# Peptides against a protein of PDB entry 8OXM: the designs that were tried, part 244

Target 1, 371 residues: chain A of PDB entry 8OXM
Amino acid sequence: FKAEFRLAGGVNLPKIIDCVGSDGKERRQLVKGRDDLRQDAVMQQVFQMCNTLLQRNTETRKRKLTICTYKVVPLSQRSGVLEWCTGTVPIGEFLVNNEDGAHKRYRPNDFSAFQCQKKMMEVQKKSFEEKYEVFMDVCQNFQPVFRYFCMEKFLDPAIWFEKRLAYTRSVATSSIVGYILGLGDRHVQNILINEQSAELVHIDLGVAFEQGKILPTPETVPFRLTRDIVDGMGITGVEGVFRRCCEKTMEVMRNSQETLLTIVEVLLYDPLFDWTMNPLKALYLQQRPEDETELHPTLNADDQECKRNLSDIDQSFNKVAERVLMRLQEKLKGVEEGTVLSVGGQVNLLIQQAIDPKNLSRLFPGWKAWV

## One batch from the design tools (peptide; made by RFdiffusion4, then SolubleMPNN)

Design b2_p23_5_s1 (from b2_p23_5, 9 letters changed)
Fold by OpenDDE base, seed 2:
Structure b2_p23_5_s1 (fold): chain B 371 residues (1-371), chain A 23 residues (1-23)
Amino acid sequence: as target 1 above (371 residues)
Amino acid sequence: SIFEGLKEIALQNTPPISEPIPL
């Protein structure tokens, strides 16, 4: 390790450390001091297993369908080392950076990201109808620009085309794998894009097993398939490559039902893997950006000693774990809304749910469903 | 580790790659 560190910025001020490997290569590492990296580490192992399943199937292997993974070394419940995803940028930084975001550059007459956020925050406690109307006004005045990512990064037309396909495949694979695992909190800062591969890297995997549905503002979409995400696919949008890659990923997941159930069962009952939604975690995830300064709850570990009978906690936990397993089994059977669907029918329903402006308008404003 | 056991379970329960069907 070098003797110096840098701050990455942001609220948690993660430390960037440079490590010289035994191979003589310098590697940047991110040291987080407040996040439970065990959740990320567990989900990265699940993603590696999903990648193994996808590599065994001929159709998914030919399409190079993978979910991008990164190295996580948890050091404690509140500290760990992440492999710094060098050559990645948050999609939110590219799209809606205050200084030089792609929306400002390509659509200077549209609403600012701040104006969009403000309009959606003003209706946050309003009816679903009022949220929908304001969301449609925001969307009309904030047109997608993510097509320009590949155009800026890949000047050669053949490379550009291949990278756009890599992006589309990455969105499809991560969307379906993320849906099966019930991955939530897919805001624009939790999704990185690799500037060389055009593949997505999903970070901050703390909302899993549909625990996003029990947030104060419940998640209403199966994955992030917002207008900019779709615009990055180019002129075909969700049709053709994306849909086919979703179907082939879903086919592999459904054909791997027993393996996936066994894996998730072991994880749900791992006493070291806290996947349950805590009220303090829920407050943190849906806190206003303006309130970020004051409420660092010192999660004193000591307040867990509320002597609720161990039996009642264990019974409540087991009932939640059983419901998660039942819902996972339903997904892997293609059971949606009490109906058994084909792979194509299930993927179609999920795409329709993810792009529905009624579902998108109901999301927490911090999720930025208009981006 | 739990993850090594899970990798082994995942490797056991995934069907072997079918041999390439000859053209």
Scores: peptide ipSAE 0.010, ipTM 0.394, DockQ to the pose 0.014
Fold by OpenDDE base, seed 4:
Structure b2_p23_5_s1 (fold): chain B 371 residues (1-371), chain A 23 residues (1-23)
Amino acid sequence: as target 1 above (371 residues)
Amino acid sequence: SIFEGLKEIALQNTPPISEPIPL
């Protein structure tokens, strides 16, 4: 290990360390403290299995459909080492960094990211109609700019085109695999983009198996397909390459039903894999900036008052696991809203749900559904 | 690991790679 470390941004200030392997190669590692990396490690293994299924199918292999993975080594319940995703940037940092973000650079007259967040937080407890109206105002005054990522990084038109296709394929694969695994909406800081490949790397996999639906503000989208995510695909948006790659990924997932069910069943019943949503994790994931002051580490906040509205979650762990497996089986059969859909019909429904401004307006404002 | 066994099961239940369909 080198004697120097760097801090990565964020509340937990993870340490970036450089190590030399026995092969003489330098490797960057991120040392997270205070986070349980077991869930990330498990989900990376599931992604590797999904990638194996995708590589076996000729149509998905020809399209190079893969979900990007990173190495995770959990060291304790509160620490681990992950492979630093060298040459990646959080899409949120590229888009909405306070000084140099693409929105500020390309849309200097639009609302600031802070103004958008403030407007959406002010309506968080209001009606769905009021949320929708404010979300539409925010969207009108905060226009997508993620198309400029590939334009800035890839100056050659042929390279630019190929990288935009690689991005679109990566979004499609991660969206469908993420939907099957119930990853839900992904916070903009938890999606990295590779500056060389234009592929996405999903990090911090703390919400899986649709546990985002039981958050204080439930998730309303199957995956993140916000306006900037779509803008990065270019003029065709969700049509053409994205849709076809989603369909081919979904086809492989549905044809691998037995394998995926067996995998998820073993994971759900693994006593070392805590996938369930707990109140503290829910509070952490949807904490308001105003609530930061009250999370003094008094672990002694009487468990009593938060118990009342969660009392309907006192379904035995087994009933929750069974429900997750049943819902996974439905997804893999193409059962949506009580109807059996074709692969194309299911993918179409998921895309429409993910891009619907009514669904996006209902998301937790902290996750920035307007980005 | 449990995952190595699951990887083997996943490897057994996936049909062999179809031959390259000519363009």
Scores: peptide ipSAE 0.006, ipTM 0.332, DockQ to the pose 0.014; fails the geometry check
Fold by OpenDDE base, seed 5:
Structure b2_p23_5_s1 (fold): chain B 371 residues (1-371), chain A 23 residues (1-23)
Amino acid sequence: as target 1 above (371 residues)
Amino acid sequence: SIFEGLKEIALQNTPPISEPIPL
């Protein structure tokens, strides 16, 4: 290891260390000191399985549909080593960095990221109607700029076009697989973009199996498909390439139902895989400072293990695991709101739910649904 | 071109990894 480290941005200030291997190659590592990396490690294995299924299908293989994965080595319940995603940046850092964010550079007359956040925090405890009105005002005065990411990084027009297609395919694949697995907490710091490939890397996989729906402010969207995410696709938005890649990914997932159910069943009953939402985790997720403001939440996690009787915990756990498996089976059959949908019908419903400003306005402000 | 006009912006906006800190 080198005698120096660097801080990555964000609330947990993870340490970037350089390691020289026995092969003489330098490798960047990310050291997390406060997160349970077991959940990330398990979800990376599930993504590798999904990639294997996508590579077996001719139509998804031709489209190069994959989820970006990284190596995770858990060391304890609160520490581990990640492969650092070299040449990636959080989409939040590119878009809404306080000093040099793309919104400030390309839209200097729009609301600042801070003004948008403040307006949405002021209505956080208000009615859904008041939240919707303020969200629409914020969206009108904060126009999307993520199209400029590929234009800044790829100065050759042919490369630019290829990378915009790679981005659109990455959003489609990760959105559908993320929906099937019930992946939540998709805020702008938990999604990285690769500066060379334009593909997305999803990090901090600690909200899965729709556990985001039981947060104090429930998650109301199946995946992140906000205005900047759509703007990065170019003039066709969610139509054409994105929709077709979602449909082809969903077709592979539905045709792999038995394999996906068997894997998820084993994981849900693994005593080493804590996927359940607990009250302390819920508080931590929705008390995170919404911006890179230096306000570390000093949650003294005093380990008040609420000793609920072990027998009542086990029965409650089994009933939650059964409901997760039933809901996964419904998704893989195309059952939405008690109706069986075609692949195209299901993908259309999910896109409409993800872009609905009524759903977006109801999210926790720290999710930054206007970005 | 629009790509040439963005070259100067791209060169200015490399997100800095923090200064090296001793382990």
Scores: peptide ipSAE 0.022, ipTM 0.295, DockQ to the pose 0.167
Fold by OpenDDE base, seed 1:
Structure b2_p23_5_s1 (fold): chain B 371 residues (1-371), chain A 23 residues (1-23)
Amino acid sequence: as target 1 above (371 residues)
Amino acid sequence: SIFEGLKEIALQNTPPISEPIPL
């Protein structure tokens, strides 16, 4: 280890530590000291399995369909080491950085990221109709700019086209794999883009198996496919390459049903893998500025009611795990809303759900669905 | 407060990488 560290900032103040391996190679590591990294570690293993399935299929292998993975070493329930994703930037940093974000640079007359967030926070407790109207006003005055990422990084037109294609394939693969695993919507800071490959890296995998649907503001999209995510694909948007890569990924997932069910079943019943949403985690993920006043720590919840019989907790957990497995089986059969869909029909439904402004307007404003 | 910190997460600005701090 070097005798210095850097703070990667944020509430948990994760430490960036440079390590020299026994091989003499320098490696950057992110040390988290307050988060359970077991979820991230388990989800990386599941992504590696999905990548193995995608590499076995000739059509997905020829398209180079893969989900990017990183090394996670959990050290305790509160500490672990992440591989530092060198040469990556959060898409939120590129898009909506306060000083020099791409929206400010390319669209200086649009609403600021702060104005957009304020407008959507003001309607957070309002009707779905009022949320939709304000979201559409925000979207009109905050136009997508993520096309400029590849244009800034790749000046050669042939390289630019190749990298835009790599980006589109990465979004497609991660969207479908993320849907199957129930990752839901992803915060813009939890999606990194590689500045050399244009591929996405998804970090902080603490919401899985559709647990985002039981948040105080439930998720309404199968994956993040916001206007900037689509703009990065270029003029064809979700049509052509993206759609075809989603369909080919979904074909491989559906044809691997037995393998995926067996893996997820083992994980759901692993007593070391806490995938369930707890109230504290839900509050942390969707904390409102107004909710700060009502969290008096009534630390005086009497020790008596926490003796809910261990049997009733276990029965409740098993019923949640069974429902997750049943829903996973439905997804892998192409059952959506009680109807069996073809791969093309299922992928089409998911894309339409993900891009629908009515669904996007209902998301938690902190996750910035207008970006 | 713990809450001001949690507000900064809910606002999720990618915090700047600090200058090197001694271990």
Scores: peptide ipSAE 0.019, ipTM 0.310, DockQ to the pose 0.500

Design b2_p23_5_s2 (from b2_p23_5, 10 letters changed)
Fold by OpenDDE base, seed 1:
Structure b2_p23_5_s2 (fold): chain B 371 residues (1-371), chain A 23 residues (1-23)
Amino acid sequence: as target 1 above (371 residues)
Amino acid sequence: SLWKELEEIALLNKPPISEPIPL
């Protein structure tokens, strides 16, 4: 280990440490404290399996469809080591950094990221109609700029085109794999972009198996496909390359149903893998300025009433696991809202759900659905 | 309050990587 560390930003202030391996190679590592990395480690194993399936198919292999993975080593229930994704930046840092973010640089007369967040927080407890109207006003006055990422990094037109294509393929693969695993919407700080490859790296996989739908503000989108995410694809948006890569990824996932079900079943019943949403995790993910005042009294309530019979907890857990497996089987059969869809029909429905401003306006404002 | 807005901004924005701190 080097005799220095850096703080990565965030509530938990993770430590970036440089380690020299027994092979003499320097490796940067992110040490997270107060965070359970077991879910991240399990999701990386599932992504590696999905990548193996995508490499076996000739059509997905020719398109270089892959989900980017990183190494996770859990050290305890509250600590672990992550491989530092060198040469990556959070898309939220590039887009909405307060000093020099791309929105401020390219759209200086638009609303600030702070003004957008404030407007959406003011309507958080309002009707779906009021949320939609304010979201549309925010969207008109906060125009997408993520096209400029590839334009800034790749000055050669042929390289720029190839990198925009790599980005579009990465979004498509991660969106469909993320939908199958129920990762839902992804916070802008939990999506990294590689400055050399233009591929996405998804980090902090603490919401899986549609557990985002049971949050205090339920998720309404199958994956993050916000206006900036689409703008990075260029003038065709979700049409052409993105749609075709989603369809080819979904085709491989559906044709691998038995393998995917067997692996997810083993994970859901692993007693070492807690994937369920708990109240503290839900509050942490959707923390409101009002929720801080109610949490102070109830943390001292005696451990005695949480003796729910072990049998009732196990029966409740098993019923949730069975529902997750049934919903995964439906997705892999193309069953959406009780109807069997073709791969093209299913992918079309998911894209329409993900880009619908009515669905986006209902998301938790802290996740910045206007970015 | 300005502090809750700054905490919410700090919660939602990963601040930049710090300068090197000795171990």
Scores: peptide ipSAE 0.024, ipTM 0.345, DockQ to the pose 0.352
Fold by OpenDDE base, seed 5:
Structure b2_p23_5_s2 (fold): chain B 371 residues (1-371), chain A 23 residues (1-23)
Amino acid sequence: as target 1 above (371 residues)
Amino acid sequence: SLWKELEEIALLNKPPISEPIPL
């Protein structure tokens, strides 16, 4: 180990540590404190299984459809070691960095990232109509720029085209796998992009099995397909490569229904895997920057008093687990809103739901739906 | 000024990769 660390920012200030292996190779590690990495570790195993299913199918293998994975070693309920994703950057750091973000560099006359966030926070407690109007005003004055990521990183036109294609495939695979698993909290800091491959790495997997729908501000989209995410695909947007890769991923997931259900069932009943949303976790995920000063003292004290009767907890847990399995089975059958859809019909519905400005305007402002 | 506090809050919402800190 080097005798130095770097802080990665965020509320928990995770430590980046450089380790020299017995092979003489340097490896970066992220040490998270005050965070349960067991959920990340379990979700990485599920992603590795999904990658195995995608590799068996000729059409998904030919397209190199994979979800990026990283190594997780949970040490306790409040600590663990992550493989630091070397050569990755959060999409939020590239897009909306306050000093030198791509929006500020390429669109200096647009609203600042701060002005956009302020406008959406002012309407957070307002009607859906008022949220929609302000979201549309923000979107008109904050135009997408994520196309410039591949243009800055890949100067050769043939490499640029290949990397833009790798990006589009990575978005499609992670969107469909994430939808099947009900992955939430897909804000711009929880999605990294690899600066060499242009593939996405999803981090902080602590909202799964549609638990984002029971947050104080419910999640209203199946995955992140915002204007910058679409802009990174280039002129075709969601049409052509993205849609076809979503359909081929969904075909593999639906044809693997029995395997996916059996594995998710084992995970939902694992006593070491806390996937359920609790009130403290919900408050933490949707905490206002203004509320950070008042809530820090209370989150440490009340871990002792929620000894509700063990028998009522077990019965409520089993009913939630059964509902999650039923909803997973519906998704894998193509059942949406009580109707059985084809793979193309289901993928089309999910794309329309994810790009709908009415759904995007209702998200928590910290999710940054205008980016 | 409210603007300076808001700039400081916006800077705090970056994941600043710190300078190397001794262990």
Scores: peptide ipSAE 0.022, ipTM 0.312, DockQ to the pose 0.284
Fold by OpenDDE base, seed 3:
Structure b2_p23_5_s2 (fold): chain B 371 residues (1-371), chain A 23 residues (1-23)
Amino acid sequence: as target 1 above (371 residues)
Amino acid sequence: SLWKELEEIALLNKPPISEPIPL
């Protein structure tokens, strides 16, 4: 370890530590405090297993369908060390950085990222109709630019084409596996792109098993498939490579139902894996500027253990866990809204739900559905 | 990856990355 650390900003003041490995390579490591890094560690294990299933299938192996994983070393329920994803950038940082963001560079006459956010925040408490109208105005005046990521990073046309395919495959694989696991909070920060591989790395895996649907502003999309995400695929958008990779990923997941259910069952009943949404976590994820004034830092998490009888907590938890398992089983059978769908039908429904501007307009403004 | 999550929680909640602090 170097003799110095940096604080990454944020409520939990995580520590950036540079370490030199036994191989002589410098690696940045995050020491996160107060967050359960076990959630990420557990979800990384699930992703590694999904990758094992994808590697066993000839069609998904031939397409190199994988979810990018990272090393998590949990030190306690509230602390751990994470391997920094060197050579990656947040898609949000590339797209909507205030000074040098791709939207500002390529679309200087469009709305600023700040103007878009402000407009959507002004309608946050309004009707779905008003949210939709303002979202459509924002989208009209904030056109996608993520195609330029691969064009800037990969000047050779053959390399550019390969990297655009790698990106599209990474979006497809992570979208379908993320949907199966009910992964939420997929804002433009929580998705990274590798500057060398063009593959996505998903981070903040704490909103899983559809717990994003019970947020104060519920999640209305199965995964992030916003206009910039689609623009990065190039001229075919969601058609061709993306759709086909989603279908092949979904086929492997559905054919692996027993394995996936068994593993998720073990995780849901692990007393050390707090996957449930709690009010403090919900407030943290969807904090309004008005709500900052009432969070006195002195609410120890210990004092809101309202003594619900241990028996009523356990029965309520078990009912939620059972509901999550039933919904996972339905997804793996292709049951959507009480109807059994083919792999192609299920993937089509999920794509339509993810790109629907009515669903996107209802998301929390911090999710930045216009990006 | 939670690095970028926290770079991103840190960028979303924008206090700057501090200067190097001795261990």
Scores: peptide ipSAE 0.011, ipTM 0.307, DockQ to the pose 0.321; fails the geometry check
Fold by OpenDDE base, seed 2:
Structure b2_p23_5_s2 (fold): chain B 371 residues (1-371), chain A 23 residues (1-23)
Amino acid sequence: as target 1 above (371 residues)
Amino acid sequence: SLWKELEEIALLNKPPISEPIPL
């Protein structure tokens, strides 16, 4: 290890350390404290299994459909080492950085990212109609710019085209795999883009198995397919490459039903894998700037009174796990809203749900659905 | 106002990666 560290941004101020491997290569590592990295580690293993399924199928292998993974080494319930995703940037950092964000650079007369956030926060407790109207006003005055990522990073036209295809394939694969696993909390800071490959890296995998739907503001989209995500695909948007890659990924997932169910069943009943949503986690994920002042972590509330009978907790947990498995089985059968859909029909429904401004307007403002 | 700039900074700036700090 080098005799120096850097602080990464964020509430937990993770330490970036440089280490020399046994191969003599320097590697950056992120040391997270206070976060349970076991959930990220387990979900990375699930993504590796999904990648194995995608590599076995000729059509997905030819398209190089993979979900990007990173190494996670959990050291304890509150500490672990992450491989720092070298050469990645959060999509939010590129798009909505205050000083030099792409929206400010390319659309200087649009609303600021702060103005958009403020407008959506003001209507957070309002009707769905009022949220929709304000979301449409925000969207009209905050036009997508993510097309410029590939244009800035890849000056050669042939490289630019191949990287835009790699991006589109990465969005498609991660969207469908993420939907099958019920991956939530896909805000612009939890999705990194690789500056060399244009592939997405999903981080902070702490909302899985549709636990985002039980948040105080429930998640209303199957994955992130916002206007900037679509703009990064270029002029074809969701049509053509994206749709075909979603369909081929969904086909492999549906044809792997027994394998995926068996894997997820083992994980849901793993006593070391805390996938359930708890009130503190829900509060942390949907914290308001106004609520930060009152939550002194009086983490000294006695561990004693949450002795709900171990039997009642276990029965409630088992009923949630059973419902998760049933819903996963439905997804893998193509059952949506009580109807059996073809792969193309299911993928079409998911795309429509993900781009619907009514669904997007209902999301928590911190998710930044206008980006 | 300085407060609006600080709120904009607080809400949008994940604090930058710090300079190297000795271990």
Scores: peptide ipSAE 0.020, ipTM 0.301, DockQ to the pose 0.282

